# Peptides against a protein of PDB entry 5JXT: the designs that were tried, part 12

Target 1, 319 residues: chain A of PDB entry 5JXT
Amino acid sequence: SLLPKKEINVYIGMSEMQVKWYQKILEKDIDAVNGAGGKRESKTRLLNIVMQLRKCCNHPYLFEGAEPGPPYTTDEHLIYNAGKMVVLDKLLKRIQKQGSRVLIFSQMSRLLDILEDYCVFRGYKYCRIDGSTAHEDRIAAIDEYNKPGSDKFIFLLTTRAGGLGINLTTADIVILYDSDWNPQADLQAMDRAHRIGQTKQVVVYRFVTDNAIEEKVLERAAQKLRLDQLVIQQGRAQVAAKAAANKDELLSMIQHGAEKVFQTKGAFGTMAEKGSQLDDDDIDAILQAGETRTKELNARYEKLGIDDLQKFTSESAYE

## One batch from the design tools (peptide; made by RFdiffusion4, then SolubleMPNN)

Design b1_p9_1_s4 (from b1_p9_1 with F8Y F9Y)
Fold by OpenDDE base, seed 5:
Structure b1_p9_1_s4 (fold): chain B 319 residues (1-319), chain A 9 residues (1-9)
Amino acid sequence: as target 1 above (319 residues)
Amino acid sequence: SLPEPELYY
């Protein structure tokens, strides 16, 4: 029988570079961030801010002129300048030592480019598919990854391209490097490893930048997923929450943690204490804290009815 | 201005 998935949100502090870039993103549009634009503030402007903040949470090198140089060479700076890369680098070593194989999903093909550079730098053998990958090349990459005795450790995928009906049960670890606005896209990604033919316990690590926009992206995704489940259970198909965040919700998401980001001169959390010098005990502490916060997050939404879940999309604008 | 995202070529 297929074992249930173990899902863990991994809450990760920003690096010093991420904090500086996050501040610059907020400062560039400070009037919009403060709500000073009022009813005249465009939804497009707020969506652009959200997208820049999400890029910052993924990797600061997603911005032009962020990478240090000359020389323009891949080195340890690729890792220590992004909190998610610091945790990923330690986690992948552990996963490889356990004899596991990994699917890494992102919404951003340009983040997969950074992850390719990382794989080359660390000597990890990988496959890649994204939305631009030709059908034949996609089949070839899947077959190369799934073949008996494959030396490919990592599969890099965009969530939507990887979600399309493929079988990757030769992997047992799934890393969601970022989250889709639609929780069903992430579930479809997990279901590439968590299918008939899987022989191992599938573990899903969802990376979430702590004290940032990504916590609110996660909360909204969890609310939507619970609402979708309740709607299916109650046969109330018409209660589908409007999938697109309104302006006030986007503003609340942008403001989340912004004050603390402006007050911070260095990195956040374990990134401030240890930076790239995370050990196995630090990783265990991060995973344990993540497992606790994941249970707490789920417990908040399990008690809510459809009407409460619809209100919380509005009340998260008042805290 | 925040730099535009470099296209990795």
Scores: peptide ipSAE 0.012, ipTM 0.502, DockQ to the pose 0.033
Fold by OpenDDE base, seed 3:
Structure b1_p9_1_s4 (fold): chain B 319 residues (1-319), chain A 9 residues (1-9)
Amino acid sequence: as target 1 above (319 residues)
Amino acid sequence: SLPEPELYY
């Protein structure tokens, strides 16, 4: 029988470089961040700020001129300049030692480019699929990954491209490097490994930058998922459609943790204490804390009714 | 100084 998947949110502090870039993003449009534009502020401007903050949470090298060089050489700087990469690097070593195989999902094809450079630098054999991958090349990559005795350890996928009904049950670990605004897209990604033909316990690690925009992206995704479940259970199909955040919600998301980011000199959390020198005990502590916070998050939304879940989204409904 | 983030407006 297929075992239930275990999902753990992994809360990760920003590196010093991420904090500096996060501050710069907020400072560049401080009037919008402070809500000074009021009703005249464009939703597009706020969405752009959200997108830049999400890029920063993923990797600072997603910005032009952020990568150290010349010379433009891949080095340990690719890892230590992003909190998610520091945790990923330690986690992948553990996953490999246990004889597991891993799917890594992101919303950003440009992040997959960084992950390819990382895989080459660490000597990890990988496959890749994104939105631009030709149909024939997708089939070839899937077949190469799934073949008996495949030496491919990692599969890199964009969440939506990986969602297209493919079978990747030869992997037992799923890393969501970032989250989709639609929790169903992430579920569809997980279900590439968590499907008929899986013989192992599937474990899903969802990376979340702590004290940043991504905590609010996760909360909104969890809220939406609960709402979708309740709507299905109650037969109220019409309620599910208004998924787009309003201006006030976007502003609140942008402001989340911003004050503490401005006050921070250096990195956050375990990244401030240990930087790239995380050991196995530090990883275990991060995973344990993440498992606790995941249970708390789920328990918060399980108690809410449709009307309560709608009120948090319905300030978006009257414009 | 860090380069300015590219904000697409």
Scores: peptide ipSAE 0.014, ipTM 0.550, DockQ to the pose 0.030
Fold by OpenDDE base, seed 1:
Structure b1_p9_1_s4 (fold): chain B 319 residues (1-319), chain A 9 residues (1-9)
Amino acid sequence: as target 1 above (319 residues)
Amino acid sequence: SLPEPELYY
């Protein structure tokens, strides 16, 4: 029988470089961030700010001229300049030592380029599929990964390209490096490993940048997922959640953690204390804290009715 | 100085 998947949100502090870039993104549009644009502020401008903040949460090298060089050489700087990479680097060593194989999903193909450079630098053998991968090359990559005795440890996928009906049950670990606005896309990605033919306990690690826009992306996705479940259960098909965030919701998401980011000198959380020197005990502490916060998040939304889930709860924007 | 992030407008 297929075991239930274990899902853990992994809350990760920003590196010093990410904090500096996050501050710079907010400062460039400070009038919009402060709500000074009011009714004149375009939804498009706010969506662009959200997209840049999400890039920063993933990796600062997604911005032009952020990578140190010349020479443009892959080195330890690729890891320590992004909190998610520091945690990923330690977690992958543990996963490999356990004899597991891993799917890594992202929304951003350019982040997969960074992850390829990382895989080469660490000597991890990998496969890749994104939205540009031809059908034949996609089949070849899946077959190469799934073959008996495959030496491919990692599969790099864009969430939407990897969601297209493929079987990857030869992996037992799923890392969501970022989250989709649509929680169904992430579920479809998990279901590539958590499917008939899986023989191991599937574990899903969802990376979330702490004290940043990604917490609000996660909350919104959790609200939508619960609402979709309740609508199906109650037969109320007409309660299509307004899928698109309004301007006030987007502004509240942008403002979340912004004050603390401006006050911060250096890195955030465990990245400030240890940076790239995270040990196995630090990873265990991060995973345990993440498991607790995941249970608390789920318990918050399980108690809400349809009418409450249709309202964007701004209360958590000022904490 | 950190280069300006290309903010897509």
Scores: peptide ipSAE 0.013, ipTM 0.513, DockQ to the pose 0.032
Fold by OpenDDE base, seed 4:
Structure b1_p9_1_s4 (fold): chain B 319 residues (1-319), chain A 9 residues (1-9)
Amino acid sequence: as target 1 above (319 residues)
Amino acid sequence: SLPEPELYY
């Protein structure tokens, strides 16, 4: 029988470089961040800010001129300049040591490029599939990864490319490096490992940048998922999937944690205390805190009805 | 000195 998957949100502080870039993104469009544009502020401008903040949460090298160089050499700076990379680097060592194999999903193909450089730098054998990968090359990559006795440890995928009904049950760990706005896309990604033919306990780690826009992306995704579940259970097919975020929701998401980011000198949380020197105890503490916050987040939405979930804004989650 | 952005909540 297939074991139930374990899902853990892993809340990760920004590096000093991420804080500096997050501040710069907010400062560049400060009038829009403060809502000073009012009704005249374009939804497109707010969506652009959201996308830049999400890029910052993933890796600062997604911005032009952010990578140190020349020379452009892959080194430890690729890891310590992004909180998610610091946690990933420690977590992958544990995953490998336990004899597990891992799927890493992202929304951003350019983040997969950074993860390829990281895999080469650490000597991790990997496969890659994204939206641009040819059909034949996708089959070849899947077959190489799934081969009995395959030495491929990591599979790098864009979340949408991984959604194409492929079987990756030879992996037992799933890392969602970022989240889709549609929680069903992330579930479909998890279902590549959590499927008939899986023999191990599947564990899903969802990376979430703490005190940043990604917490609000996660909350919105959790709200939508619970709403979709209740609509299916109650047979209320007419509950329109909550439309794309309105301007006020986008502003609230952009403003979340922004004050604390402006006041912060250096890194956040465990990244401020330990930086790249996270040990095994620090990772255990992050995972335990993440498990607790995951239970609390789920419990918050489980108590809500359809009407409450439709009206429930990310602001009412903190009241 | 860039003015400290007053975040109007």
Scores: peptide ipSAE 0.006, ipTM 0.495, DockQ to the pose 0.019

Design b1_p9_2_s1 (from b1_p9_2, 6 letters changed)
Fold by OpenDDE base, seed 2:
Structure b1_p9_2_s1 (fold): chain B 319 residues (1-319), chain A 9 residues (1-9)
Amino acid sequence: as target 1 above (319 residues)
Amino acid sequence: LPVPRYLLR
């Protein structure tokens, strides 16, 4: 029988460089961030801010002029300048030592580009699929990854491209480097490894930048997933959850953690204490804290009814 | 890399 997947949110602090770039993004649109734009602020402007903040949470080198140089190199700076890369680098060593194989999903093909450079730098053998990958090349990459005795450790995928019906049951670990706004897209990605033919316990690590926009993306995705489940269970198909965040939701998401980001000098959390020098105990602590917070997050939404989940604006989360 | 990776992709 297929074992239930284990899902763990991995809450990760920003690096010093991420904090600096996150501050710059907020400062550039400070009037928007403060809600001073009122009703005239375009939803497009807020969506652009959210997109830049999500890029920052993924890697600061997604911005022009962020990468240090000249000389421009692929070196340890690629790792220590992004909290997610620091955790990924330690986690992949553990995963490899366990004899596991890993799918890494992102929303951003440009992040997969950074992850390719990282794989080459660390000597990890990988496959890649994104939205631009031709159908024949997708089949070839899947076959190369799935072949008996494949030396490919990592599969890099964009969430939506990798979600399309493929079987990757030769992997047992899934890393969601970022989250989709639609929780079903992430579930479909997980189902590439968590499918008939899987013989191992599938473990899903969802990376979430703590005290940032990504925490609110995750909360909104969890809320939507619960609402979708309840609507199906109660036969209330007419209660289509508004798929798109409104302006006030987007503003609240942008404001989440912004004050603490402005007050912070240097990195956040474990990244401030240890930086790139995370040990195995630090990783275990991060995973344990993540498992606890994951249970708490799920328990919060499991208690809510359809009417509560529909009314659940960010204001009611702090009462 | 002769240029930052941002410009290569």
Scores: peptide ipSAE 0.330, ipTM 0.870, DockQ to the pose 0.266
Fold by OpenDDE base, seed 1:
Structure b1_p9_2_s1 (fold): chain B 319 residues (1-319), chain A 9 residues (1-9)
Amino acid sequence: as target 1 above (319 residues)
Amino acid sequence: LPVPRYLLR
């Protein structure tokens, strides 16, 4: 029988470079971040800020003028300048040593391009598909990954392109490098490995930048997932979950952790203490802390009714 | 790389 998947949120501090770029994004639109625009602030402007902050959480080299050079090289700086890359680099070594194979999902094709350069730099053999990949090339990549004795360790996928009905049960590890606003897109991605024909325990690692916008993206996705489940169970099809965040919700999400980011002169958390020198014990501590916080997050939303889940709870904006 | 990754994409 198929074993239940294990899901763990992996909370990761920003690198020093990510903190500097996160500050720069907030400072550029400081009046909007402070709510000074009031009723005049456009939802489009707030959505743009959210998208830039999410790019920063993924990798600072998604911005013009962030990459060090000339000369422009592929080297250790590609890893230590992004907290998620530092954790990914250690986690992939462990996954490979265990004889596992891994799917890595992102919302951003430009992040997959960084991950390709990383795979080449570390000597990891990989496949890739995204939204621009032709149908024939997609089939060829899936077949190359799934073939008996495949030397391909990693599959790089955009969440939506990888969600389209494919079977990847030859992988047992799933890394969600970022999260979709729609939790169903991430579930569909996990279900590429967690299907009939899987012989191993599927483990899902969801990367979440700590003290940043991504915590609020995760909370909103968890809230929506619980609401969708309760609506189905209660037969209340008319409870259209407000699909789009309002201005006040977006502003609260942008403001989350912003004060602490402005006060920070270096990196966050374990990234400040260890940076690229993370060892196996540091990874175990991050995974254990993540498992605890994942249980707490789930327990918070399991107790809520439909009426509570329809309200955006900003309670965690002041912690 | 002759140019930063940002410009190659």
Scores: peptide ipSAE 0.351, ipTM 0.879, DockQ to the pose 0.261
Fold by OpenDDE base, seed 5:
Structure b1_p9_2_s1 (fold): chain B 319 residues (1-319), chain A 9 residues (1-9)
Amino acid sequence: as target 1 above (319 residues)
Amino acid sequence: LPVPRYLLR
């Protein structure tokens, strides 16, 4: 029988560089962030801010002029300048030592470009698929990864391209480097490894930048998933929540953690304490804290009815 | 060290 997948949200502090870039993104549009634009603030402007903040949470080198250089080199700076890369780098060493194989999903093909450079730098053999990958090349990459005795450790995928009906049961670890706005896309990605033919316990690590926009993206995704489940269970198919966030929701998401980000001079959390010097005990602590917060997050939404889940109120999840 | 490929794309 297929074992249930274990899902763990991994809450990760921003690096010092991420904090500086996160501040810079907020400062550039400070009037919009403060809600001073009122009814005239365009939803498009808020969506653009959200997308820049999500880029920052993924990697600061997604911005022009962020990378140190010239000369431009692939080196340790690629890792220590992004909290998710610091955790990923330690986690992949553990995963490899355990004899596991890993799928890494992102929404951003440009992040996969950074992850390719990282894989080359660390000597990890990988496959890649994104939305631009030709059908034949996609088949070839899947076959190369799934081949008996394949030396490919990592599969890099965009969530949408990787979600399309493929079997990757030769991997047992799934890393969601970021989250889709639609939780069903992430589930479809997980189901590439968590499917008939899997012989191992599938573990899903969802990376979430702590005290940032991504916590609110996660909360919204969890809320939507619970709502979708209740709608199916109650036969109320018409109650599908409007998939698109409103302006006030977007503003609330942008404002989440912004004050603490402005007050912070360095990195956040374990990234401030240890930076790139995370050991195995630090990783265990992050995973344990993540498992606890994951249970708490799920327990909040399990108590809510359909009517409560239709309201995007962060407050209603704490009652 | 190799030049980052993501800068070339």
Scores: peptide ipSAE 0.145, ipTM 0.774, DockQ to the pose 0.610
Fold by OpenDDE base, seed 4:
Structure b1_p9_2_s1 (fold): chain B 319 residues (1-319), chain A 9 residues (1-9)
Amino acid sequence: as target 1 above (319 residues)
Amino acid sequence: LPVPRYLLR
């Protein structure tokens, strides 16, 4: 019998470098961030800010002039300059010691390129598939990963490319390095490991930058998922169509945590206290806190009806 | 690397 998957949101503080870049992104478009553009503010401008903030949450080296150099090297700075990389680096060591194999999903192929450099730097054997990977190369990568006695520890995938019905049940850990705006894309990614033929309990770690836009991306994805479930259960097909965030929703998402980011000198949370020096106890504390917040988040949306789930309530996050 | 990662990607 297939064991139920365990899903844990892993809430991660920004590194000092991420805070500095997050501030710069907000400052560059401060009038739009403050809503001073009013009705004249373009949805495209807000979507661009959202995209840059999500890039910052993933890795600051996705920006021009962020990477230290010349010379440009692959070294510990690739890890400590991104909170998600610090947590990933510790978590992967634990996963490997447990004899598990891991799928890592991202929306950003450019982040997979950073993760390839990281895998090479740490000596992790990996496979990769993204949107540009040829059909034959996809088959070869899947077969190489799934073969009996495969030495491939990590599979790097873009969420959409990994969603294409492939079987990766030879992995038991799934890391969502970022989230899709469509929660169904993330579920389809999880279902590559959580499928008939899986012999282990699948554990899904969803990385979420705390006190940043990604927390609101997660909340919106959770609302949408619950809404989709209720619409299917109640036969109300008409409700599903308005899934695109409006301007006010995008503005609220951009503003979330922005004040605290502007006031912050240095890193956030455990990244401020420990930085790259996270130990096994720090990881256990992060995972335990994440499991608690995941239960609270799910419990919040389980109580809501269709009409409540259609309202993007910023207030529901502060209760 | 002779160039920053953002130019390679």
Scores: peptide ipSAE 0.249, ipTM 0.831, DockQ to the pose 0.255

Design b1_p9_2_s2 (from b1_p9_2, 6 letters changed)
Fold by OpenDDE base, seed 5:
Structure b1_p9_2_s2 (fold): chain B 319 residues (1-319), chain A 9 residues (1-9)
Amino acid sequence: as target 1 above (319 residues)
Amino acid sequence: APLPAYLLR
């Protein structure tokens, strides 16, 4: 029988470089962040801020002129300048040591470019599929990864390209490096490993930048998933959650953690304490804290009815 | 940089 998948949100502090870039993004559009545009503020401007903040949470090198150089060489700076890369680098060593194989999903093909450079730098053998990958090349990459005795450790995928009904049951670990706005896209990605033919316990690690917009992206995704489940169970198909956030929801998401980001000098959380020098005990502590916060998040939404789940609960940036 | 005005409300 297929074992139930274990899902853990991994809450990760920003690096010092991420904090500086996050501040710069907020400062560039400070009037929009303050809600000073009121009814005149365009939804497009807020969506652009959200996209830049999500890029910052993934990796600062997604911005032009962020990468240190010249010389432009891949080195340890690729890892220590992004909190998610620091945790990923330690987690992949553990995953490899236990004889597991891993799918890494992102919404951003440009993040997969950074992850390719990382794989080359660490000597990890990988496959890649994104939205631009030709159908034949996609089949070839899947077959190479799934081959008996394949030396391909990592599969890099965009969440939407990886969602297309493929079987990747030769992997037992799934890393969601970021989250889709649609929780069903992430479920479809997980279900590439968590399917008939899987022989191992599937573990899903969802990376979430702590004290940043990604916490609110996660909360919104969890809320929507619970709403979708209740709508299906109650046969109330007309209660489609508005697929797109409104302006007030986007503004609340942008404002979440912004005060602490402006007040902070240096990195956040475990990134401030240990930086790139995270050990195995620090990783275990992050995973245990993540498992606790995941249970708390799920328990929060399990008690809510359809009417409560239709309201965006903007907890104020002050809680 | 000035603190966001929403933080002053």
Scores: peptide ipSAE 0.036, ipTM 0.698, DockQ to the pose 0.011
Fold by OpenDDE base, seed 2:
Structure b1_p9_2_s2 (fold): chain B 319 residues (1-319), chain A 9 residues (1-9)
Amino acid sequence: as target 1 above (319 residues)
Amino acid sequence: APLPAYLLR
């Protein structure tokens, strides 16, 4: 029988470089961030801010001129300048030692380019599929990864490319490097490993930048997932879950953690204390804290009815 | 060393 998947949100502090870039993004559009644009503020402008903040949470090198150089060489700076890379680098060593194989999903093909450079730098053998990969090349990459005795440790995928109904049950670990606005896209990605033919316990690690926009992306996705489940269970087909955030929701998401980001000198949380020097105990603490916060997040939405789940409660961005 | 792939896109 297929074992239930274990899902853990991994809450990760920003590096010093991410904090500096996150501040710059907010400062560039400070009037929009403060809600001063009022009715004239376009939904498109707020969506653009959200996209830049999500890029920052993934990796600062997604911005032009962010990479240190010349010389432009792949080195430890690729890791320590992004909190998610620091945790990923430690977690992948553990996963490999356990004899596991891993799928890494992102929304951003340009992040997969960074992850390819990282794989080369660490000597990890990998496959890649994104939205631009030809159908024949996708088949070849899947077959190369799934072949008996494959030495490919990592499969890099965009979440949308992973949605294609492919079987990757030769992996037992799934890392969601970022989250989709649609929780069903992430579930479909997980179901590439968590499918008939899987013989191991599937574990899903969802990376979430702490005190940033990604927490609100995750909360909104969890709310939507619960709403979709209740609508199906209650037969209330008329409850069109608002597929897209409104302006006020987007503004609240942008403002979440922004004050603390402006006040911060350096990195956040464990990234401030240890940086790239995270040990195995630090990783265990992050995973344990993540498991607790994951249970709390799920428990929050499980108690809510359809009418409550339709309300995006802007808890005050100032608490 | 080849430039990082993400710098070329």
Scores: peptide ipSAE 0.020, ipTM 0.456, DockQ to the pose 0.412
Fold by OpenDDE base, seed 4:
Structure b1_p9_2_s2 (fold): chain B 319 residues (1-319), chain A 9 residues (1-9)
Amino acid sequence: as target 1 above (319 residues)
Amino acid sequence: APLPAYLLR
């Protein structure tokens, strides 16, 4: 029988470089961040800020001129300049040592480019599929990954490309490097490994930048997922969960953690204490804290009715 | 840089 998947949100602090870039993004559009634009502030401007903050949470080298050089060479700086890469690097060593194979999903094909450079730098054998991959090349990559005795450890996928009905049950670990605005896209990605033919316990690690925009992206996704479940259970016509955040919701998401980011002179959390020198005990502590916060997040939304879940309540994050 | 006005509360 297929074992239930284990899902853990992994809350990760920003590196010093990420904090500096996050501050710079907020400062560049400070009037929009303050809500000073009132009725004149474009929803498009707020969406652009959200996308820049999400890029910062993923990797600062997603910005032009952020990569140190010349020379432009892949080195340890690719890892220590992004909190998610520091945790990923330690987690992948553990995953490999246990004889597991891993799917890594992102919304950003340009982040997969950074992850390819990382795989080459660490000597990890990988496959890649994104939105631009030809149909024949997708089949070839899937077959190469799934073949008996495949030496491919990692599969790099965009979440939407990985959602296309493919079978990857030869992997037992799923890393969501970032989250989709639609929780169903992430579930469809997990279901590539968590399907008939899987023989192992599937574990899903969802990376979330702590005290940043991604925490609000996660809350919104969890709220939407619970709403979709309750609507199905009650047999109500799909209350079209407001597909797009309104202007005030976007502003609240941008403002979340911004005060603490402006007050911070270095890195955040475990990244400030240990930086790239995370050990196995630090990873165990991060995973345990993540498992606790994941249970608390789920328990918060399980108590809410349909009417409460239709309101984006920022207040529920501070209780 | 000036702090966000919402942080000056």
Scores: peptide ipSAE 0.022, ipTM 0.634, DockQ to the pose 0.011
Fold by OpenDDE base, seed 3:
Structure b1_p9_2_s2 (fold): chain B 319 residues (1-319), chain A 9 residues (1-9)
Amino acid sequence: as target 1 above (319 residues)
Amino acid sequence: APLPAYLLR
């Protein structure tokens, strides 16, 4: 029988470079971040800030002129300049050593470009599919990954492109490098590995930048998922879960952790203490803390009714 | 709340 998937949120501190870029993004639009535009503030402006902050959480090299050079060569800087890459690099070594195979999902095709450079740099054999991948090339990549005795360790996918009904049960580990605004897209991605034909325990690691906008993206996704479940259970088809955040919700998400980011001179959390020198015990501690926070997050939303789940709880930007 | 005034530069 198919074992239930285990999902763990992996909370990761920003690198020093990410903190500096996160500060710069907030400072550039400080009036919008402070809500000074009021009712006149453009929703598009707030969505642009959100997009830039999410890029920063993924990798600072998603910004023009962020990559150090010359020389413009892939090196250890690709890893230590992004908290998610530091954790990914250690986690992938463990995953490979245990004889597992991994799907890595992102919302951002440009992050997959960075992950390709990383795979080449570490000597990881990989396949890739995104939204631009031709149908024939997609079939070829899936077949190459799924073939008996495939030497492809990693499959890189955009969440939406990878969600399209394919079978990847030859992988047992799923990494969501970032989260979709729609939790169903991430579930559909996980269900590429967690499907009939899977013989192993599927484990899903969801990377979440700690003290950043991604925590609020995750909370909103968890809230929406619970709301969708309750609407189905109660037969209340008319409860249109507001698919898009309003201006006040977006502003609250932008403000979350912003003060602490401005006060921080270095990296966050384990990234400040260890940086790229994370060991196996540090990874185990991060995973254990993540498992605890995942249970707490789920337990928070499981107790809420439909009417509560329709309200965005603006936790204060200072808690 | 708005960010502290020292950040409003």
Scores: peptide ipSAE 0.026, ipTM 0.681, DockQ to the pose 0.011

